# Ledger of designs, part 142: peptides against a protein of PDB entry 3OIQ

Target 1, 212 residues: chain A of PDB entry 3OIQ
Amino acid sequence: KNRIFVSSSKDFEGYPSKAIVPVQFVALLTSIHLTETKCLLGFSNFERRGDQSQEDQYLIKLKFKDRGSERLARITISLLCQYFDIELPDLDSDSGASPTVILRDIHLERLCFSSCKALYVSKHGNYTLFLEDIKPLDLVSVISTISTKSTNSSKHSSSELISECDLNNSLVDIFNNLIEMNRDEKNRFKFVKLIHYDIELKKFVQDQQKVL

## One batch from the design tools (peptide; made by RFdiffusion4, then SolubleMPNN)

Design b1_p25_7_s1 (from b1_p25_7, 9 letters changed)
Fold by OpenDDE base, seed 3:
Structure b1_p25_7_s1 (fold): chain B 212 residues (1-212), chain A 25 residues (1-25)
Amino acid sequence: as target 1 above (212 residues)
Amino acid sequence: SLLDQLQETLKKLFELSKEDILSEA
């Protein structure tokens, strides 16, 4: 089955009530919820959805069933956090208790861009997304990609790859949504509060704000 | 690389759970 690129989590409302669909999306990591029984990652593109929270628009499950698979989930979370420079409490505490990790609102401190591959699995209209693959994206690379393609409308229709255009459009949409959130005085998100806020990000945001 | 380790670990986890995931449909 061909993998479907998803630009909005609303797209799932139109998906079959009983299906297995490979999907891909790009979004910001917003939450991590690791317990003894489940591992969930929250992602968002911060699409405006009325009065609903913009966090965790994509709730993705890492399924584990035994201690061995639970360990793999913990290692996955550790490696992901290491990539994004997210501090985790020591997961290796010999205390015999499985470490619980609950992080929320990650996007308020760090922009953790991620390209995710998942399985959409639905039953009776309810669905779960299961994480198949993740590619963390470097912010500098994201900014560079958006900045360079704004000038080169070269239609490279390379057929097989989920359109480099779809990825870029989604990255632009995310930034536009963040800019709108930053302008909203009621929104907690502010670019200047990001730990990695630098001159490059500042300049990029200022330039994008002139177009919006 | 860190990315390779992440993706390999996740792939292993996914493959171990795949049958159970597919049974949820």
Scores: peptide ipSAE 0.731, ipTM 0.971, DockQ to the pose 0.977
Fold by OpenDDE base, seed 2:
Structure b1_p25_7_s1 (fold): chain B 212 residues (1-212), chain A 25 residues (1-25)
Amino acid sequence: as target 1 above (212 residues)
Amino acid sequence: SLLDQLQETLKKLFELSKEDILSEA
């Protein structure tokens, strides 16, 4: 099945009103919304959309229907947060109530780059994105990938490979958008406020700022 | 690995929900 790489969440405005389309995108994790009835992950590439919030441009659903699948969703969120070193409020609350997790503006503290595979499912002009797969991307690896302009066209002819070019271009675009946000005094995003802000990230940002 | 556990868990969740997801179209 041909998976479509999506560079902008606006692309979905042109998608069929009744369809199932496998998609893939790269974005930053911005929010987590886990309740007893739903799990939503917000992602953004911070593409400028006028005066609209740049957060949660990709709203991705983890569907569950019973207590067993709810548990799997909870474990998925826990593992994702462990990977990104996101502190969850104690999900182990002894109260037999399903823990509610609401995290917003994750990108203000941590750059959680994620490669996501999802199903676009539309009905009557509305759509939902369902998470199929997620690959957290290490920031060091992202920086390295952007810096080396890895034209390593590994000619692996397998029809399922996203163009390494599309991935790299999206990563560059995200970083460029973050640099613009960092330069904007009105924007809350600042690289220096990231918990993991280090010498490597500082150097990379400084080098990228010279090109922009 | 942590990544393998994440992806495996998500895959299980997705497969369990797939029929319901496809029925929403």
Scores: peptide ipSAE 0.730, ipTM 0.971, DockQ to the pose 0.978
Fold by OpenDDE base, seed 1:
Structure b1_p25_7_s1 (fold): chain B 212 residues (1-212), chain A 25 residues (1-25)
Amino acid sequence: as target 1 above (212 residues)
Amino acid sequence: SLLDQLQETLKKLFELSKEDILSEA
C-alpha cells in the first residue's frame, strides 16, 4: 500500500472509522511522554486551529508490551534526544524503577524538525498513530532546503519517496506558522529564546518575514 | 551512526509490536 503524505493532522478527520493506513508527515517535536505503560511523542505543524492548542497535533505512540520492548522504547527516546541535543534525566538509574520522562513545549527551546512514518490505525471512529520510522532533520539542512527552492525535479518517480515538493511545502508552512507565533505577543514561542538561535537562523527568519 | 542506531532500534520495536498494532483495527 502506498504511503500517504499528510500535510495536516486535520486530514485524519476524513479517514475511515476502521482502517490501517501508512502515513508520513513532517513536524516539530513538541512533547515526550514516557512512562512504564506507554510512550507518546507529540508533534505539531502549529497550524492554526481556532482556540485549540497548537501543540501535539500529531500524537504518536510507541507501543511496547514487555520489559524488552520497553527497553527498546527507552533507547529510541534516548537516541532521539541525543540527536536533538535534548537533556534527559539519567534513564539508566540503577534503581529498578522504569524511568518516567515527561517533556513538554520542546519547540520553545529547540526546533526539532522530524520526518515521521506512522501507521494510522482506527477502530470505531477513534484512531491511533503508531511510529514506524523517524528521521530527525538538521535545522541548517531545513533552512538550506527552504532557501534554495531546489527545483531539482530529478524525475526519480519512485512512488515511495515523499515528493520533495510536499516536504518543502510542509517545512515552509511550519516556519510561516512559527513566524506568526513569534509576532504574537501572547504566544510563548520566540525565535530569540531558542537555545540554538544563531546568525543564520536570525537572517533566515528576517528574510522570510519580508515575504509574509 | 546515531541515526542508524535510532532507526534500527525503532524498527525492531515496531516489528515486535506490529501484530499487536494490527490487532487494534
Scores: peptide ipSAE 0.730, ipTM 0.971, DockQ to the pose 0.980
Fold by OpenDDE base, seed 5:
Structure b1_p25_7_s1 (fold): chain B 212 residues (1-212), chain A 25 residues (1-25)
Amino acid sequence: as target 1 above (212 residues)
Amino acid sequence: SLLDQLQETLKKLFELSKEDILSEA
């Protein structure tokens, strides 16, 4: 079955009440919730949903069932946070207590762009997304990708059916949503409050604001 | 690379949990 690119988490409202569907999306990491029994990652594209919180629009589960798989989940989270320069408490604590990690509002400090592959699994109208693969995206690379709008369909290996166009469009949409949030005085998100706010990001935001 | 380690670890986790994930449908 072909993997479906998802541009909005609202797309899942139209999905079958009993299905297993491979999906892919791009979004910002907003939260990490690691406990002894579960690991959840929150992602958002910050699509406007009225007065509702725009965080955790994609709630993705890392399932583990034993100490061995729990360790793999912890390592996964550690490596992901290392990639994004997110400081975590030492997850390797030999202290027999599984470390609890609860991070929220990650996007207020860092733009952690991520391309995610997941399984949509539904039963009785409820669904869970299970993380299959993740590709962290560097902000400089994201900015470059949006700026170049390179329609260069380079004939690179066509094996991943998900159009480079779908990814690029979603990245543009995310930035547009962030620009709108930045303009809203009531919104906590501000580009100037990002730890990695630099001249390049500033220029990019200013240029994008002229198009909106 | 860091990315390779991340993806390999996640893949291993997913494969170990796949049967249980599929049973939730």
Scores: peptide ipSAE 0.730, ipTM 0.971, DockQ to the pose 0.980

Design b1_p25_7_s2 (from b1_p25_7, 15 letters changed)
Fold by OpenDDE base, seed 4:
Structure b1_p25_7_s2 (fold): chain B 212 residues (1-212), chain A 25 residues (1-25)
Amino acid sequence: as target 1 above (212 residues)
Amino acid sequence: SLLEELQKTLKELFEKSKSYIESLA
């Protein structure tokens, strides 16, 4: 089954009311909600949606049904946070209580670019996205990818590969949205407030701002 | 690598849930 690249979470409004569709998107991790009963990851490309919150445009579920799968979910979250240098409270608390992790507005401190594969599952017009795979993207790599016009479209178009163009376009769109947010005095997002704000990111943002 | 471990763990979790997910549609 062909995986569909999704550039906007609005695309799901046009999806079948009863279907299972493999999808892929690129977005920033914005929230983590891990409780005893569920694990949700929020992602956003910060596409403007009128007065709606730009956070958690992609709400992705990690399903667990037993203690074993719950543990796997916790490990997954831990590893993801390790990759992004996100500080988590000790999830290994020996207290028999499953640790609750609620992180919001992650993008205000760290740009956690992620390529996600998920299953869109709809029933009765409602849908859930289940996480199948995640590839954290290093910011330096993202910047390099955007900066280098990858003209090398030559490699094997296996139907499963996201078009490099689609990926790049999505990454550019995200940055453009962030730049707009940064310019908005009412928006809490500021590049200079990012923990990992460095000279490379600064230069990249400055260069991108000139094109907008 | 950290990435490989992440993907492996998530894959295992997903595979355990796949039957349930497929039963939802």
Scores: peptide ipSAE 0.676, ipTM 0.963, DockQ to the pose 0.892
Fold by OpenDDE base, seed 5:
Structure b1_p25_7_s2 (fold): chain B 212 residues (1-212), chain A 25 residues (1-25)
Amino acid sequence: as target 1 above (212 residues)
Amino acid sequence: SLLEELQKTLKELFEKSKSYIESLA
């Protein structure tokens, strides 16, 4: 089965009640929930959904069942956070206690763009998204991609049919949504509050605001 | 690289969970 690019988490409302569907989306990392029993990553493109919370629109599960797989989940989270410069408590503590990590509203401090591959798994009308692969996207690269509209032909011929256009469109949509949030006085998100807010991001936002 | 290690680790985790995932539907 071909992997489906998902532009909105609302798309899953129309998905089969009993299926396994490989999907891909791009979104911002908004939360990390690692406990002894589960690992969940929250992502969002911040599409407007009325009065509903815009964070964690994509709730992605890392499944583990034993100590070995739990360790892999912890390593995965550690590496992901290292990539995004997110500070985590020491997850490798020999203390035998499974480390608990609960991070929320990551997007208020850092824009952690991520291209995610997942399996949509549904049964009886409910679904779970299982993380298959993640590619963190550098903000500078995201800005460059949107600004130049250039298809970076990454030499990685991944045979996956997902068009560079879909990715770019989703990135644009995310920034547009963030700009709207930034304009809303009631919204906690502000570009100027980002730890990595710099002249390049400022200029990019200003330029994008002129188009909206 | 950091990315390669991340993807490798996640792939291993996913493969270990694949049988469970497939059993859900």
Scores: peptide ipSAE 0.678, ipTM 0.963, DockQ to the pose 0.904
Fold by OpenDDE base, seed 1:
Structure b1_p25_7_s2 (fold): chain B 212 residues (1-212), chain A 25 residues (1-25)
Amino acid sequence: as target 1 above (212 residues)
Amino acid sequence: SLLEELQKTLKELFEKSKSYIESLA
């Protein structure tokens, strides 16, 4: 089956009640929930959904069934966090206790753009997204892509590239949504509170705000 | 690279879960 690019998590409402569909989306990492029994990653493009929380619009599962696969999940999370400069407690706990990591609202401190490949799996109208692949996107590259309409393909090798138009449109939409959140006094998201807020990001945001 | 290691690790994890995933639908 061909992989489907998903621009909104609402698209899944129209998906079959019993199916396996390979999908791809781009979004910001918003949460990490690693426990003894499961690993969940939350992503969002912060699409407006009325008064509903805009976080974790894409809830992606890393399935593990044994200690070996659990270790792989922990390593995956560690590597992902290392890429985004997210501080995690040591997941290699020599203590026989499985490490628990619960991070929420990651986007309030860091913009962790990610291109995700997943399997949509539905049964009886409910669905689960299983993570197949993830490509962290560097913020500088994201800004460059939006500004110049250049492809990220030169900087990030992937076995399957999404349409440049799909990627760019989604990235623009995310930034537009963030700008709206930044303007909303009730929203906790503020660009100036990002740890990596710099002159480049400031200028980019200012320029984008002029177009909206 | 860090990215390659991440993707490799995740791929291995995914492949181990594939049979289970396919059984869900």
Scores: peptide ipSAE 0.671, ipTM 0.963, DockQ to the pose 0.886
Fold by OpenDDE base, seed 2:
Structure b1_p25_7_s2 (fold): chain B 212 residues (1-212), chain A 25 residues (1-25)
Amino acid sequence: as target 1 above (212 residues)
Amino acid sequence: SLLEELQKTLKELFEKSKSYIESLA
């Protein structure tokens, strides 16, 4: 089955009520919910949905069923957070209790751009997204990609036809949404409050604001 | 690399869960 690129989480409203569909999207990591029984990652492109919360538009599940798979989930979260420089409470704490990690509103401190591959699985009108793969995207690379309109995507082999155009368009849309949020006095998101706010990001935002 | 380790770990996790996931539909 061909993987479908998803530009909006609303697309899933039109998906079959009983199906397995491989999907891909790009979004910002917004939340991490790791408990003894489940691991959920929240992502958002901050598409405006009226007065509804823009948080966790994509809820992605990491399924585990035993201690071994739970450990893998924990390691996955640790590695992901290490990549994004997100501080986690010590997941390795010797306290025999399974570590619980609840992080919310990650985007208020760090822009964690992620290209995600997932399986859309629906039954009885409900669906779950299961994480298959994640590629963290470096902010500098994202900025460069948007600025040049050229993805230096190394021509990896032909099989996954996700158009470079779809990825780029989604990245642009996300930044545009963030700029709108930044302009809104009622919105908590501000670029200047990002821990990694630097001269490059500042210049990029200023330039993009002139076009919008 | 960190990315390779992340992707490898996640792939292993996903593959272990694949049969269960496929049984849900």
Scores: peptide ipSAE 0.674, ipTM 0.963, DockQ to the pose 0.907

Design b1_p25_7_s3 (from b1_p25_7, 11 letters changed)
Fold by OpenDDE base, seed 3:
Structure b1_p25_7_s3 (fold): chain B 212 residues (1-212), chain A 25 residues (1-25)
Amino acid sequence: as target 1 above (212 residues)
Amino acid sequence: SLLEQLQKTLKELFEKSKEDILSLA
């Protein structure tokens, strides 16, 4: 089955009530919830949805059923956090207690851009997204991609790759949404509060603000 | 690489759960 690129989590409202659909999206990591029984990753593109919370618009599940698969989930989370320079408590605590990791509002400190492949699985209108693959995106690379408007459309989009256009559009939308949030005095998100806020990001934001 | 390790680990996890996931629909 062809993988569908999703630009909004609202798209799932139009999906079949009973289906399995491979999907792909780009969003910011907003939360990590790892317990003994479940692993959930929250992502958002911060699309305005009225008065609803803008975090965790994409709730993605890592399913495990035994200790072996639970370990794989823990390793996955550890590696993801290592990539984004997110500090985790030592997950290797010799204490026989399964480590619990609960991180929220990650986007307030770090912009963790991620390209995700998932399975949409629905039953009777309710759905769950299961993570199949993740590609963390470097902020510098994201900024460069948006800035260069690489019209080099010519590379053979292998059927499995997000169209460069879809990726770029989603990245632009995310930044535009963040800029709007930054302008809103009631919103907790501020670019200047990001741990990795630098001159490059500042300049990029300033330039984008002139267009909005 | 870190990315390769991440993707490999996640793939292994997904493959182990795939049958259970598919049975949900």
Scores: peptide ipSAE 0.735, ipTM 0.972, DockQ to the pose 0.971
Fold by OpenDDE base, seed 5:
Structure b1_p25_7_s3 (fold): chain B 212 residues (1-212), chain A 25 residues (1-25)
Amino acid sequence: as target 1 above (212 residues)
Amino acid sequence: SLLEQLQKTLKELFEKSKEDILSLA
């Protein structure tokens, strides 16, 4: 089954009103919403959408239906947050109370690049994205990938159906959008406010700003 | 690895919910 790479959440406006489509996209994690009944992850590439919030352009659902699957969702969120160094309250507390986690504006403190595989499911013109797989991307690796654009067209493995070009282009677009946000005095996003802001990121941003 | 654990757990969760997800279309 051919997985479709999605460069913009606006692409879904052209999708069928009744369909099941495997999709893949790259975006920044912006929110986590875990309750007793649902788990939602918000992602964004920060594409300009007029006056609308640039957060949660991709709302991805982790579905659970029983205590066992709920536990798997909690473990998934815990592991994801461990990977990105996001502090969570203890989700394993034996207190019998289902832990509620609501995190917003994650991108203001940490850039959590993620490659997501999801199932697009639509009915009656509404759709839901269900998370199938996630690959957190290290910022150093993202910077390196953007910086080395030209050379290694090496025949990487046939199994990743997505054009390496599509992934790279999306990463560049995200970074360019962040640079624009950083320049906008009205935008809360600033690179210097990131917890992991270092000399390498500073240099990369400065170099990219010269090309824009 | 942490990544392998993450992906394995998520896969298990997805497979358990897959039939219910497919029935929503």
Scores: peptide ipSAE 0.734, ipTM 0.972, DockQ to the pose 0.947
Fold by OpenDDE base, seed 1:
Structure b1_p25_7_s3 (fold): chain B 212 residues (1-212), chain A 25 residues (1-25)
Amino acid sequence: as target 1 above (212 residues)
Amino acid sequence: SLLEQLQKTLKELFEKSKEDILSLA
């Protein structure tokens, strides 16, 4: 079955009550919840949904069932955090207790753009998204992609590439939503509070604000 | 690379759980 690009988590409201559907989306990492029993990643494009929290619009599960698979989940989280320069407590602690990692509101400190492939699985009207693949996107590349409209199809050969249009549109939408959040005095998100806020990001935001 | 390691590890995790995931539908 062809992988479906999802531009909004609302799309899942129209999905079958019993189905397995491969999906792909682009969003910001907002939360990490790793416990002894589960691993959940929260993502959001910060689409306005009334008065509901804009965080964790995509709740993605990494399923593990034994100590071996749990270790793989921990390694996955560690590697992801290394990529985004997120500091984690030592996950390798020799203390026989499985490390618990609970991070929230990651987007308030770092913009962690991610292209995710997931399996939508529904039963009895409820669904779970299971992570199949993740591609972290660096902010410089995201800014470049939006600014140049350049179809830099970096032919990374093997992964079913999101249509460049779908990717670009999603990235633009996310930034527009962040700009709106930044303008809202009630919203905690501010670009200037990002750890990696630099002249390049500042300039990009200023330029995007002129178009909105 | 870091990315390759991430994707490889995640793929291995997913494949180990795939049968269980598919049984949920």
Scores: peptide ipSAE 0.734, ipTM 0.972, DockQ to the pose 0.968
Fold by OpenDDE base, seed 2:
Structure b1_p25_7_s3 (fold): chain B 212 residues (1-212), chain A 25 residues (1-25)
Amino acid sequence: as target 1 above (212 residues)
Amino acid sequence: SLLEQLQKTLKELFEKSKEDILSLA
């Protein structure tokens, strides 16, 4: 199945007003919005869009319609947060009330790189992205991939030919954008404020800053 | 693994909603 790699959320402006298109992108998790009726994940590559907010450039929906599917959404969010070491308020509240989770600006504390597969669904000029698959990317792995320019050709079957080049380019772009944000005194993002800021990340950022 | 559990759960969720999603176009 022809999945389109998306390097910018602006690409969707050129997409058909009535279509279903499988897409893939890489971005940082920026927000989680889980309520009784909906689950939304915000992602961003922090592409500069003038003075507009760079948050939640990719808004992706986890659709649920009943208690069973709601539970699956909740478990999905819990597992995702566990993977990224994001502390959630106890979703298992014994109170029969559906847990509400609203997290914003996740990128200010943690770099949660994610490879996402989604369905672009448009009608009447509006679109929604529905999450099909997510692969959290380890920061160490991201850094190593960028540093070595190593095409880790994991023998993925020929059908998932998303160019390793596209993935790598997107990762580089994200880091470059973060470096620019870090240099901007008005921007709240600072690498040193990340909870997981370590010597490896420090060195990597320093090395990348020399190239930019 | 944690990743496998995540992906499995999400896949199940997506498959349950797929028909409804496709009907939106």
Scores: peptide ipSAE 0.734, ipTM 0.972, DockQ to the pose 0.957

